Peptides against a protein of PDB entry 5A53. Designs and how they scored, part 163

Target 1, 230 residues: chain A of PDB entry 5A53
Amino acid sequence: LVENVKQALFIPGQSCNKNLHDIMVDLSALKKPDMKRFNRKNDIHPFEDMSPLEFFSEKNDCSLMVLMTSSKKRKNNMTFIRTFGYKIYDMIELMVADNFKLLSDFKKLTFTVGLKPMFTFQGAAFDTHPVYKQIKSLFLDFFRGESTDLQDVAGLQHVISMTIQGDFQDGEPLPNVLFRVYKLKSYKSDQGGKRLPRIELVEIGPRLDFKIGRIHTPSPDMVTEAHKKP

## One batch from the design tools (peptide; made by RFdiffusion4, then SolubleMPNN)

Design b2_p20_8_s1 (from b2_p20_8, 10 letters changed)
Fold by OpenDDE base, seed 1:
Structure b2_p20_8_s1 (fold): chain B 230 residues (1-230), chain A 20 residues (1-20)
Amino acid sequence: as target 1 above (230 residues)
Amino acid sequence: VSLGPIYVFNSVTDYTLVYE
């Protein structure tokens, strides 16, 4: 069963500002062609009422949603939502720090639309801590793309790197997640007769430091249902 | 930036480790 590619819906909230809109545009560009964006602002408060998001999920056939909001308390907030059967599975607030860089801040490198990113995760907590496990799961799911049987290695163009910013102990605030995007550049090294392909990573953006906000975790029943492969 | 393990999506096994 070829699982259908998960579609993402980007939703500007009522408080969406220019910077957050620009971030939305750049991040959503990485999800092309499997992305929809609303042009109008929507007054949605997912931690108060999830029903509008479930409606949008069903209406747009999008199991991934990103709500763009900004307030003094939650500046540049990207709420990532996943649905299962058009019901809310999980949610997480990821606030973009002010030091963000847009695609326009980097040297314009052409990337092919629709190529699957590679992922790297730095930090043991991505495998052990429930919040970071959710983040890892979310981003892998978000950018999974079309299941192609042929791993065309030639189609590997970019790497998304996610790094936990420093160590933390129990009871401490959760460190930010550093989101970075790199393009693979292959150089023919003529060194020593064997043309070993040299691969270099070049940052292409966007550059986002995510501060973790509120989280909604799935019910045990929904976890069981979502893991039931038919 | 030291990149950790690189995950590549495989249609059969989802994301697989390609580089340590």
Scores: peptide ipSAE 0.064, ipTM 0.690, DockQ to the pose 0.489
Fold by OpenDDE base, seed 5:
Structure b2_p20_8_s1 (fold): chain B 230 residues (1-230), chain A 20 residues (1-20)
Amino acid sequence: as target 1 above (230 residues)
Amino acid sequence: VSLGPIYVFNSVTDYTLVYE
């Protein structure tokens, strides 16, 4: 069964500001063409009432949603939501630190829309800690794109890197996740008649440091159902 | 930042490690 490509819906919350809008535009560009955006602000409080998000999921046929909100306690907050059967599966608040960089802050490179990113994850906690496992799962799921048996290596243009910022112990505040996007740049080096492909990674943006906020975890029943391959 | 393993998406495994 070829699973349909998961569509993402970006939702400006009532408190969405220019910075969040710009971040939304840049992040959503990586999800094109499988992305929708609302142009209007919506008053949504997902940790108080999830029903509006379930409604939007169903109405827009989007199993991925990103709510953009900002407050004193949760500045530049991107709430990532996944649905299963148009019901909330999981949610996580990822607050963008003030040191963010937009695509405009980097050298413009040619980018082909619709190509899948490669991923790198740095930090053992991505495989062991439940929160970071959820983040890893979320981003892999978010950018999975079309399932193809033949991945044309020539179609690989960018890498998303996610790094846990430092080590931590149990009970300590969870370190930020450093989100970085790199473009693969291939150089043909003519060294002595053998063209060795040189690949360089060039940061293209956006650059986002995510502070982890509130989390909603799926019920065991929903986990079981979501892992049932149809 | 040292790049860790590179994951590439495919239809069979969802993602495959292609670089260590």
Scores: peptide ipSAE 0.150, ipTM 0.751, DockQ to the pose 0.523
Fold by OpenDDE base, seed 2:
Structure b2_p20_8_s1 (fold): chain B 230 residues (1-230), chain A 20 residues (1-20)
Amino acid sequence: as target 1 above (230 residues)
Amino acid sequence: VSLGPIYVFNSVTDYTLVYE
């Protein structure tokens, strides 16, 4: 069963500012062509009332949503939402640190729209800690794209790298997640008649350090239902 | 750049570890 490609909806909240708008534009560019962006601000508070997001999910046929808000307590906040059957499955607040870099801050490289990223995760907690497991699951799901049987290695363009910033113990604040995007550059090295392909990684942006905020986890019943659908 | 394991998407297993 070829699952339909999950569409992402980017929503500026009422408190969305220029920085968040620019971040939204750059992050959503990585999701093209499978994305929609609202041009108008919407007054949505997902941890108070989830109903508006469920409405937007259904109306726009988007199972992925990103809400852009900012306050003194939650500056540069990107709330990532997933739906199942147009109902909220999970949510996570990821606040972008002030040291962010936009695509315009990097050397412009030609890229093909719609190619799937590779992923790399640095930190054991991505496989063991429930919050980081959710983050890993979210980003893999967010950028999955079309199901293709052919791993066309020639179609591999970029790597998304996610790193947990340092070690932590139980009861300590969760370290930030460092989001980085790299383009693969293949060089033909003709050394002595053997073509040894050299691969280099070049950062292309955006560069985002995510501080973890509030989380909504699915009920055990919703987890079971979501895993039953191929 | 120090990278951990690399995941590549495939239709059978979603993202599969291809490089460690």
Scores: peptide ipSAE 0.242, ipTM 0.803, DockQ to the pose 0.484
Fold by OpenDDE base, seed 4:
Structure b2_p20_8_s1 (fold): chain B 230 residues (1-230), chain A 20 residues (1-20)
Amino acid sequence: as target 1 above (230 residues)
Amino acid sequence: VSLGPIYVFNSVTDYTLVYE
């Protein structure tokens, strides 16, 4: 079954500011062409009432949503929402730290829109801790794109790297997740007749450090339904 | 930049580990 490409809807909340807007634009650029953005602010509080998001999911046929809000308690907050059957599956707040970099802060590199990213995850907790497992699942799902049988290696242009910032123990605050985007740059090395291609990673942005906020986990029933291969 | 394992999306397994 070729699953349809999941569409993402980016929603400015009522408290969306210029910085969040810029972050939204840059992050959503990585999801093109499978992305929609609202130009108008919407008064949505997903942890109080999820119904508006379910409505938007259905109306826009988007199973991925990102709500952009900012408050004193939750500055530069990107709430990532997934739906299943237009019902909320899971949610996670990821607050962007003030040290963020936009695409404009990096050297402009040419890239093809719509190519699938490669992913790297640094930190054992991405495979063991429920919150980081959700983050890993979310981002892989978010950027999966079209299910193409063609492993067109030629289509591999960029890597999204996600790193857990430091070690932590049970009961400690969850470390930030460092989001980095790199472009693969191939150089012809003129070493001694065998041109071994040298591959370098060039950061292209955006650069985002995510502080983890509130989480909504799916019900066991929804997990079972979502994992049912039709 | 020390990168961990690299995941590449594919149609069969959703993603495949390409580099350890």
Scores: peptide ipSAE 0.240, ipTM 0.802, DockQ to the pose 0.512

Design b2_p20_8_s2 (from b2_p20_8, 10 letters changed)
Fold by OpenDDE base, seed 2:
Structure b2_p20_8_s2 (fold): chain B 230 residues (1-230), chain A 20 residues (1-20)
Amino acid sequence: as target 1 above (230 residues)
Amino acid sequence: VTLGDIYTFNSVDEYTLVYK
């Protein structure tokens, strides 16, 4: 089964600031060429009225959206939205902690646009807890790229690592999710080709610690429809 | 760098939505 690549739309909200703009630019660079960015602010409040996002999803043919907003209560807030049939499927607020690093904070390395990332997840809750399962699903879906039956090993360039920051119990605040991006660096063994190449991971950014905010979950009927094979 | 299981995108799985 071959599926079309999901397009992402990055939307500055009315309260978008310089930091969020920079984060938006860097994160969206990882989604190139399957990405659109608005250059103007839009007054959208998705947890009050979802209709503007559904309109933008349809108008721009983007099933993935990221809304950039900031307030005292929700500082550096990235609202990730997925649509199905241009209707809201799910939403999650991920607030970026102040200790973030941009691509410019790391050593510049050669980078090919459009290559698929690999993913790693650290924390059992990614497979058992509903919120972290949604986060895992979201990011895998967001960066999946073209769905094909063939794995292009030569196209593997970078790893996105997501880590739950510590253990937690029921009723406790959910720990942050640590988002890290690494480039694979391969070294040719100079010893006549008999040794396996050495592979190293080099952090390339951005570096984001996500605090979890509000969540919208789909209805059981929408879940069933969204997972049906065409 | 500590790594867990590595996920690749060579198939449709339960973590991705059908694009419609």
Scores: peptide ipSAE 0.035, ipTM 0.623, DockQ to the pose 0.278
Fold by OpenDDE base, seed 3:
Structure b2_p20_8_s2 (fold): chain B 230 residues (1-230), chain A 20 residues (1-20)
Amino acid sequence: as target 1 above (230 residues)
Amino acid sequence: VTLGDIYTFNSVDEYTLVYK
């Protein structure tokens, strides 16, 4: 099965500020070249009216959208939206904590645009809890790129790590998700007369701690349709 | 942070939506 690359649209909301703009720029850089950004603020409230997002999805041919808003209750809020057939499939608010780091806060490394990231998820809830399952699905879908039967190992340059911050029980507030990006760095190592490559992970940013906010989930029928292979 | 299992996109089809 070969699928087209999903395009992402980054939308500054009316309350978008400089910090959110910078976060938007850095996160969207990881999605290049399959990314569009609006330069103008748009007054969108997706949990009140989803119609504007569906319009933008269709108009820009983007099945992935990220809305940047900030309020007292929902500071540094990134609303991740997926569409199916240009209709809203799911939404999740992920609020960036104030301790975020931008790409400029890390050592600049050579980076090839367009290569697929590897993923790692830390926390059993990513496979069992519905909210964290949605987050896992979202980010894998967001950065999947072109679907091919062949994986070029030489093209694997970076890892996105997502960690649930601590354990929790049923009924407790959902822990934050720690988003980290690493680049693979290889070194020559001589061990016992054999050259074994030494691989190290170097953090490259951005560094984001996500607080989970409101969620919209699709109907069971829409889930079925969205997973049907052509 | 201790890294868990590494996922490649070819191994995680169940977690992604079909693009239509």
Scores: peptide ipSAE 0.052, ipTM 0.687, DockQ to the pose 0.244
Fold by OpenDDE base, seed 4:
Structure b2_p20_8_s2 (fold): chain B 230 residues (1-230), chain A 20 residues (1-20)
Amino acid sequence: as target 1 above (230 residues)
Amino acid sequence: VTLGDIYTFNSVDEYTLVYK
């Protein structure tokens, strides 16, 4: 069974502002065409009541959701939600630091919508620490796209890079995750009459530093079910 | 909870209303 591409729903919360809206637009562009957006604010507090999100998941057939909220305590907060069977599977708050850059802050390059990104993860904790493992799982799941034959090089145009900002010990605050997007740019180089292809990575945005907030993890039973029924 | 209008992104500048 070819797994259907997971659809994402972007939801502006009641406290969504212009910056969050812009971030939402730019980040969601990477999920095209498998993306839906609300054009109106919705009063949702997922860590208090998850039922509205489950309703939205089912109504819109979206197993991925991103809620955009902002407060003094949780500024520029992107809550990433995954559902299984239209029930909440996991949630994580990722707050965008003020130093973010939008697509408009970078040189505009030709980009084909719908191509699958490549990923790089920098930091051992992505494979060992439960929170960073969840983040890794989330983003891989979020941008998985269609099952493509990776032998089709034409389908690989951009790289999403995620870096844990520094080392940390047990009990210390979790370092931010640096989210970067690069496009592969091919140059013709003539060295000694031989045309050698030169490929460079050019940052295209958005540039987001994520501070980790609250997390909801699935029950062991739900984990088991999610693995049985992909 | 008030449900917002939902648009599906089809192209760079084109949206399709899925739910109002």
Scores: peptide ipSAE 0.006, ipTM 0.363, DockQ to the pose 0.021
Fold by OpenDDE base, seed 5:
Structure b2_p20_8_s2 (fold): chain B 230 residues (1-230), chain A 20 residues (1-20)
Amino acid sequence: as target 1 above (230 residues)
Amino acid sequence: VTLGDIYTFNSVDEYTLVYK
């Protein structure tokens, strides 16, 4: 099965600040070249009215959107939106904690635009809890790129790691999701005339701790339709 | 915390939406 690459649209909200802008730039770099950014701020409130996002989805042919807003209650808020048929499928607010690190905070390494990441998820809730299942689905969908039956492993260069920060019980506040990006660094070690591969994971950023905010979930019918293979 | 699997996007799985 071959599917087209989903395009992402990054939208600065009216309350977007410098920090959010920088986070947006760094996160969106991982989505290049399948990414668009608005340069102007847009006053969008998706949990009040979703219609502007549906409009932007259709007009820009982007089924993925990220709205950047910030307030005292929802500081450094990245609202991730997915559309299906240019209608809102799901939304989730992920607020970046103040301890974030940008790409510039890490050692600069060679990075090729357009290569697919590997993904790892740490935490049982990613497979069992509805909210974390949505997060897992979202990020896999977001960074999947072109879907094919073949994967060029030689083209893999980085790993995105998502970790639930600790265990929790039902009724407790949902732990943050720790977003980390690592570069795959390979070395050749010559020992006794035999070159052995050495692989290291080096964090390259950005480093984001996501606090979970408001969520919009699709109807069961939309879920069924969105997963129908052609 | 349970360790997760490594995803390389070799195929479409249940966690991704079909493109429309």
Scores: peptide ipSAE 0.040, ipTM 0.698, DockQ to the pose 0.244

Design b2_p20_8_s3 (from b2_p20_8, 12 letters changed)
Fold by OpenDDE base, seed 5:
Structure b2_p20_8_s3 (fold): chain B 230 residues (1-230), chain A 20 residues (1-20)
Amino acid sequence: as target 1 above (230 residues)
Amino acid sequence: MTLGDIYTFDSVTKSTLVYK
């Protein structure tokens, strides 16, 4: 079953500022061509009323949404929303730290649109802790692209790296997730008559450190339905 | 083909990330 590529909708909230707009533009560029952006600000409060998001999901045929809001309490907040059957499945607030870097902060490298990224996850909690498991699932779902059976190494252009910033114990605040994007450069190294493939990683941006905010978890019923393969 | 170990240096964290 070739799963259709999930479409993403980026929504500026009422409090969306210039920095968030720039972050939105750069992050959404990684989702091209499977991305839509609203040009107008929308007054949406997803943790108070989810109905507007369900409406937008259905009207735009997008099962992925990102709401851009900013306040003193939740600065540079990217609320990631997934829907199933145009109903809210899960939500998570990821606040971008002030040390972010845009694509313009890196050397301009030619990027081919439509290539599936590789993912790397650093931190055991991505497999064990419910919140980080959700984050892992979300980003895999968000950037998975077309399911091609042929993982042709030749088609690998970029790597998305997600790292949990340090160890933590139960009851401690959850560490930030470091989001990094790298381009793979393949060089043929001729060492002693043996051509060994040399792969170099070059950071291309954006660089985002995510602070974890509020979470909405799916109902058990929705989990069951979402895992039913047609 | 398993991609060999990819090593990258993060200049912000000053750490080496190993991709397996």
Scores: peptide ipSAE 0.009, ipTM 0.397, DockQ to the pose 0.058
Fold by OpenDDE base, seed 1:
Structure b2_p20_8_s3 (fold): chain B 230 residues (1-230), chain A 20 residues (1-20)
Amino acid sequence: as target 1 above (230 residues)
Amino acid sequence: MTLGDIYTFDSVTKSTLVYK
């Protein structure tokens, strides 16, 4: 079953500022062509009322949503939402630290739209801690693209790297997740008369350090339903 | 649309990995 590519909807909240808008544009560029953006600000408070998001999910046929809000308490906040059957499945707030870099901060490289990223996850907690497991699941789901059986290795152009910033103990604040994007650059190296392909990773942006905020987890029933293969 | 198994391609093993 070729699952339809999940579409993402980027929603500027009422408090969306220029910086957050720019972050939205750059992050959403990685999701092209399977991305929609609202141009108008929408007054949505997902942890108070989820109904508007469910409405937008259904209306736009998007199972992925990102709400862009900013306040003193939650600066540069990207709320990632997943829906199942147009009902909220899970949500997580990821606040972008001020040290972010936009695509314009990096050397412009050619980028082919629609190619699937490779992923790397650094940190044991991505496999053991429920919050980081959710983050891992979210980003894999977000950028999975078309389920093609075709192992087109030739189509691999970029790597998304997600790193947990340091170790933590129980009860400590959860470390940030460092989001980095690299492009595979192939060079023809004439070493020793044989042209060996040299591949380098070049950071292309955006560079985002995510501080973890509030989380909504799905009910066990929703988990069961969502994992039911037809 | 199901939130089914998340598949990623592992470049080392050249296989599809299922993340549950």
Scores: peptide ipSAE 0.018, ipTM 0.507, DockQ to the pose 0.067
Fold by OpenDDE base, seed 3:
Structure b2_p20_8_s3 (fold): chain B 230 residues (1-230), chain A 20 residues (1-20)
Amino acid sequence: as target 1 above (230 residues)
Amino acid sequence: MTLGDIYTFDSVTKSTLVYK
């Protein structure tokens, strides 16, 4: 069973600003062609009322949504939402720190649309802590692309790196997640008749440091249903 | 930057392949 590629819908909230708009454009470029964007601002508050998001999920056939909002308490906030059967599965607020870099801040490299990213995760908490497990699951699900039985190694062009910024103990604030995107660049080195392929990672952007905000976790029943193979 | 585990997500199996 080839699972259909999950479509993403990017929604500017009422408080969406220029920076968030630019971040939205750049992040959504990595999800092409499986992405839609609204041009109009929508007054949505997902932690108060989730019904508008469920409506948009169904009407646009998008199981992934990103709501762009900003306030004094939650500056540059990207709320990532997943739906199952057009009902809210989970949500997480990821606030972009002011030190972000856009694609335009990096040297333009040729990018092929639709190729699957590789992922790297740095930090043990991605496998042990429930919040970071959700983040890992979310980003893998968000960028998984088309299911192909054959991994064409030739189709691997970029790596998404996610790093937990430092160690933390129980009761401490959760460290930021550092989001980085790299392109694989292959060099032919002719050294002494042995061609050793040299691969370099070149950062291509965007560069985002995510501060973790509010979280909505799925009900046990929804988890069970979502993991049922059809 | 120490490259941690490289993961490939298999959407069919919903499994993550770890490249060490």
Scores: peptide ipSAE 0.013, ipTM 0.441, DockQ to the pose 0.432
Fold by OpenDDE base, seed 2:
Structure b2_p20_8_s3 (fold): chain B 230 residues (1-230), chain A 20 residues (1-20)
Amino acid sequence: as target 1 above (230 residues)
Amino acid sequence: MTLGDIYTFDSVTKSTLVYK
């Protein structure tokens, strides 16, 4: 079953600022060509009224959305939304810490658009804790791209690394998630006539530390429907 | 509605705007 590549829509909210705009541009560049961006601000409050997002999902044929908002309480807030059948499946607020780095802060490297990233997840909670499981699922779904059974190693260009920042106990605030993007750099080392391939990871950006905010979880019925293989 | 149109919502006018 070739699943259609999920399209992403990036939406600047009414409170979107320059920093969020720049972050939006850089993050959305990783989703090309399967990405749309609005140029105009939209007054959307998804935790108060989800109907505008469902409208945008249907009208733009996008099952992934990112809303960019900022306030004193929720600074640099990226609300990630997934839809199923153009209805809200889940939502999560991920606030970008002020120590972020843009693509322009890193060495410019040539890359091919549309290649699937590899993922690494650091932290046991990504497999056990419901919030971090949702984050893992979201980012895998967001950047999965075309389902190719062919792991063409030659087509592996990017690694997205997600790390839970430290340990936590029940009842404590959830640690941030550190988002990092690396490019695989292959070196042909001629050591003594044996060409040993050397692979290095070079950070390319953006660098984002996500603070977890509000979450909307899917209903059990929607989970069942979304996992039904056609 | 042409393939590739981006739809946005104007919250003031409560109308749909189409951008090419």
Scores: peptide ipSAE 0.036, ipTM 0.511, DockQ to the pose 0.016; fails the geometry check

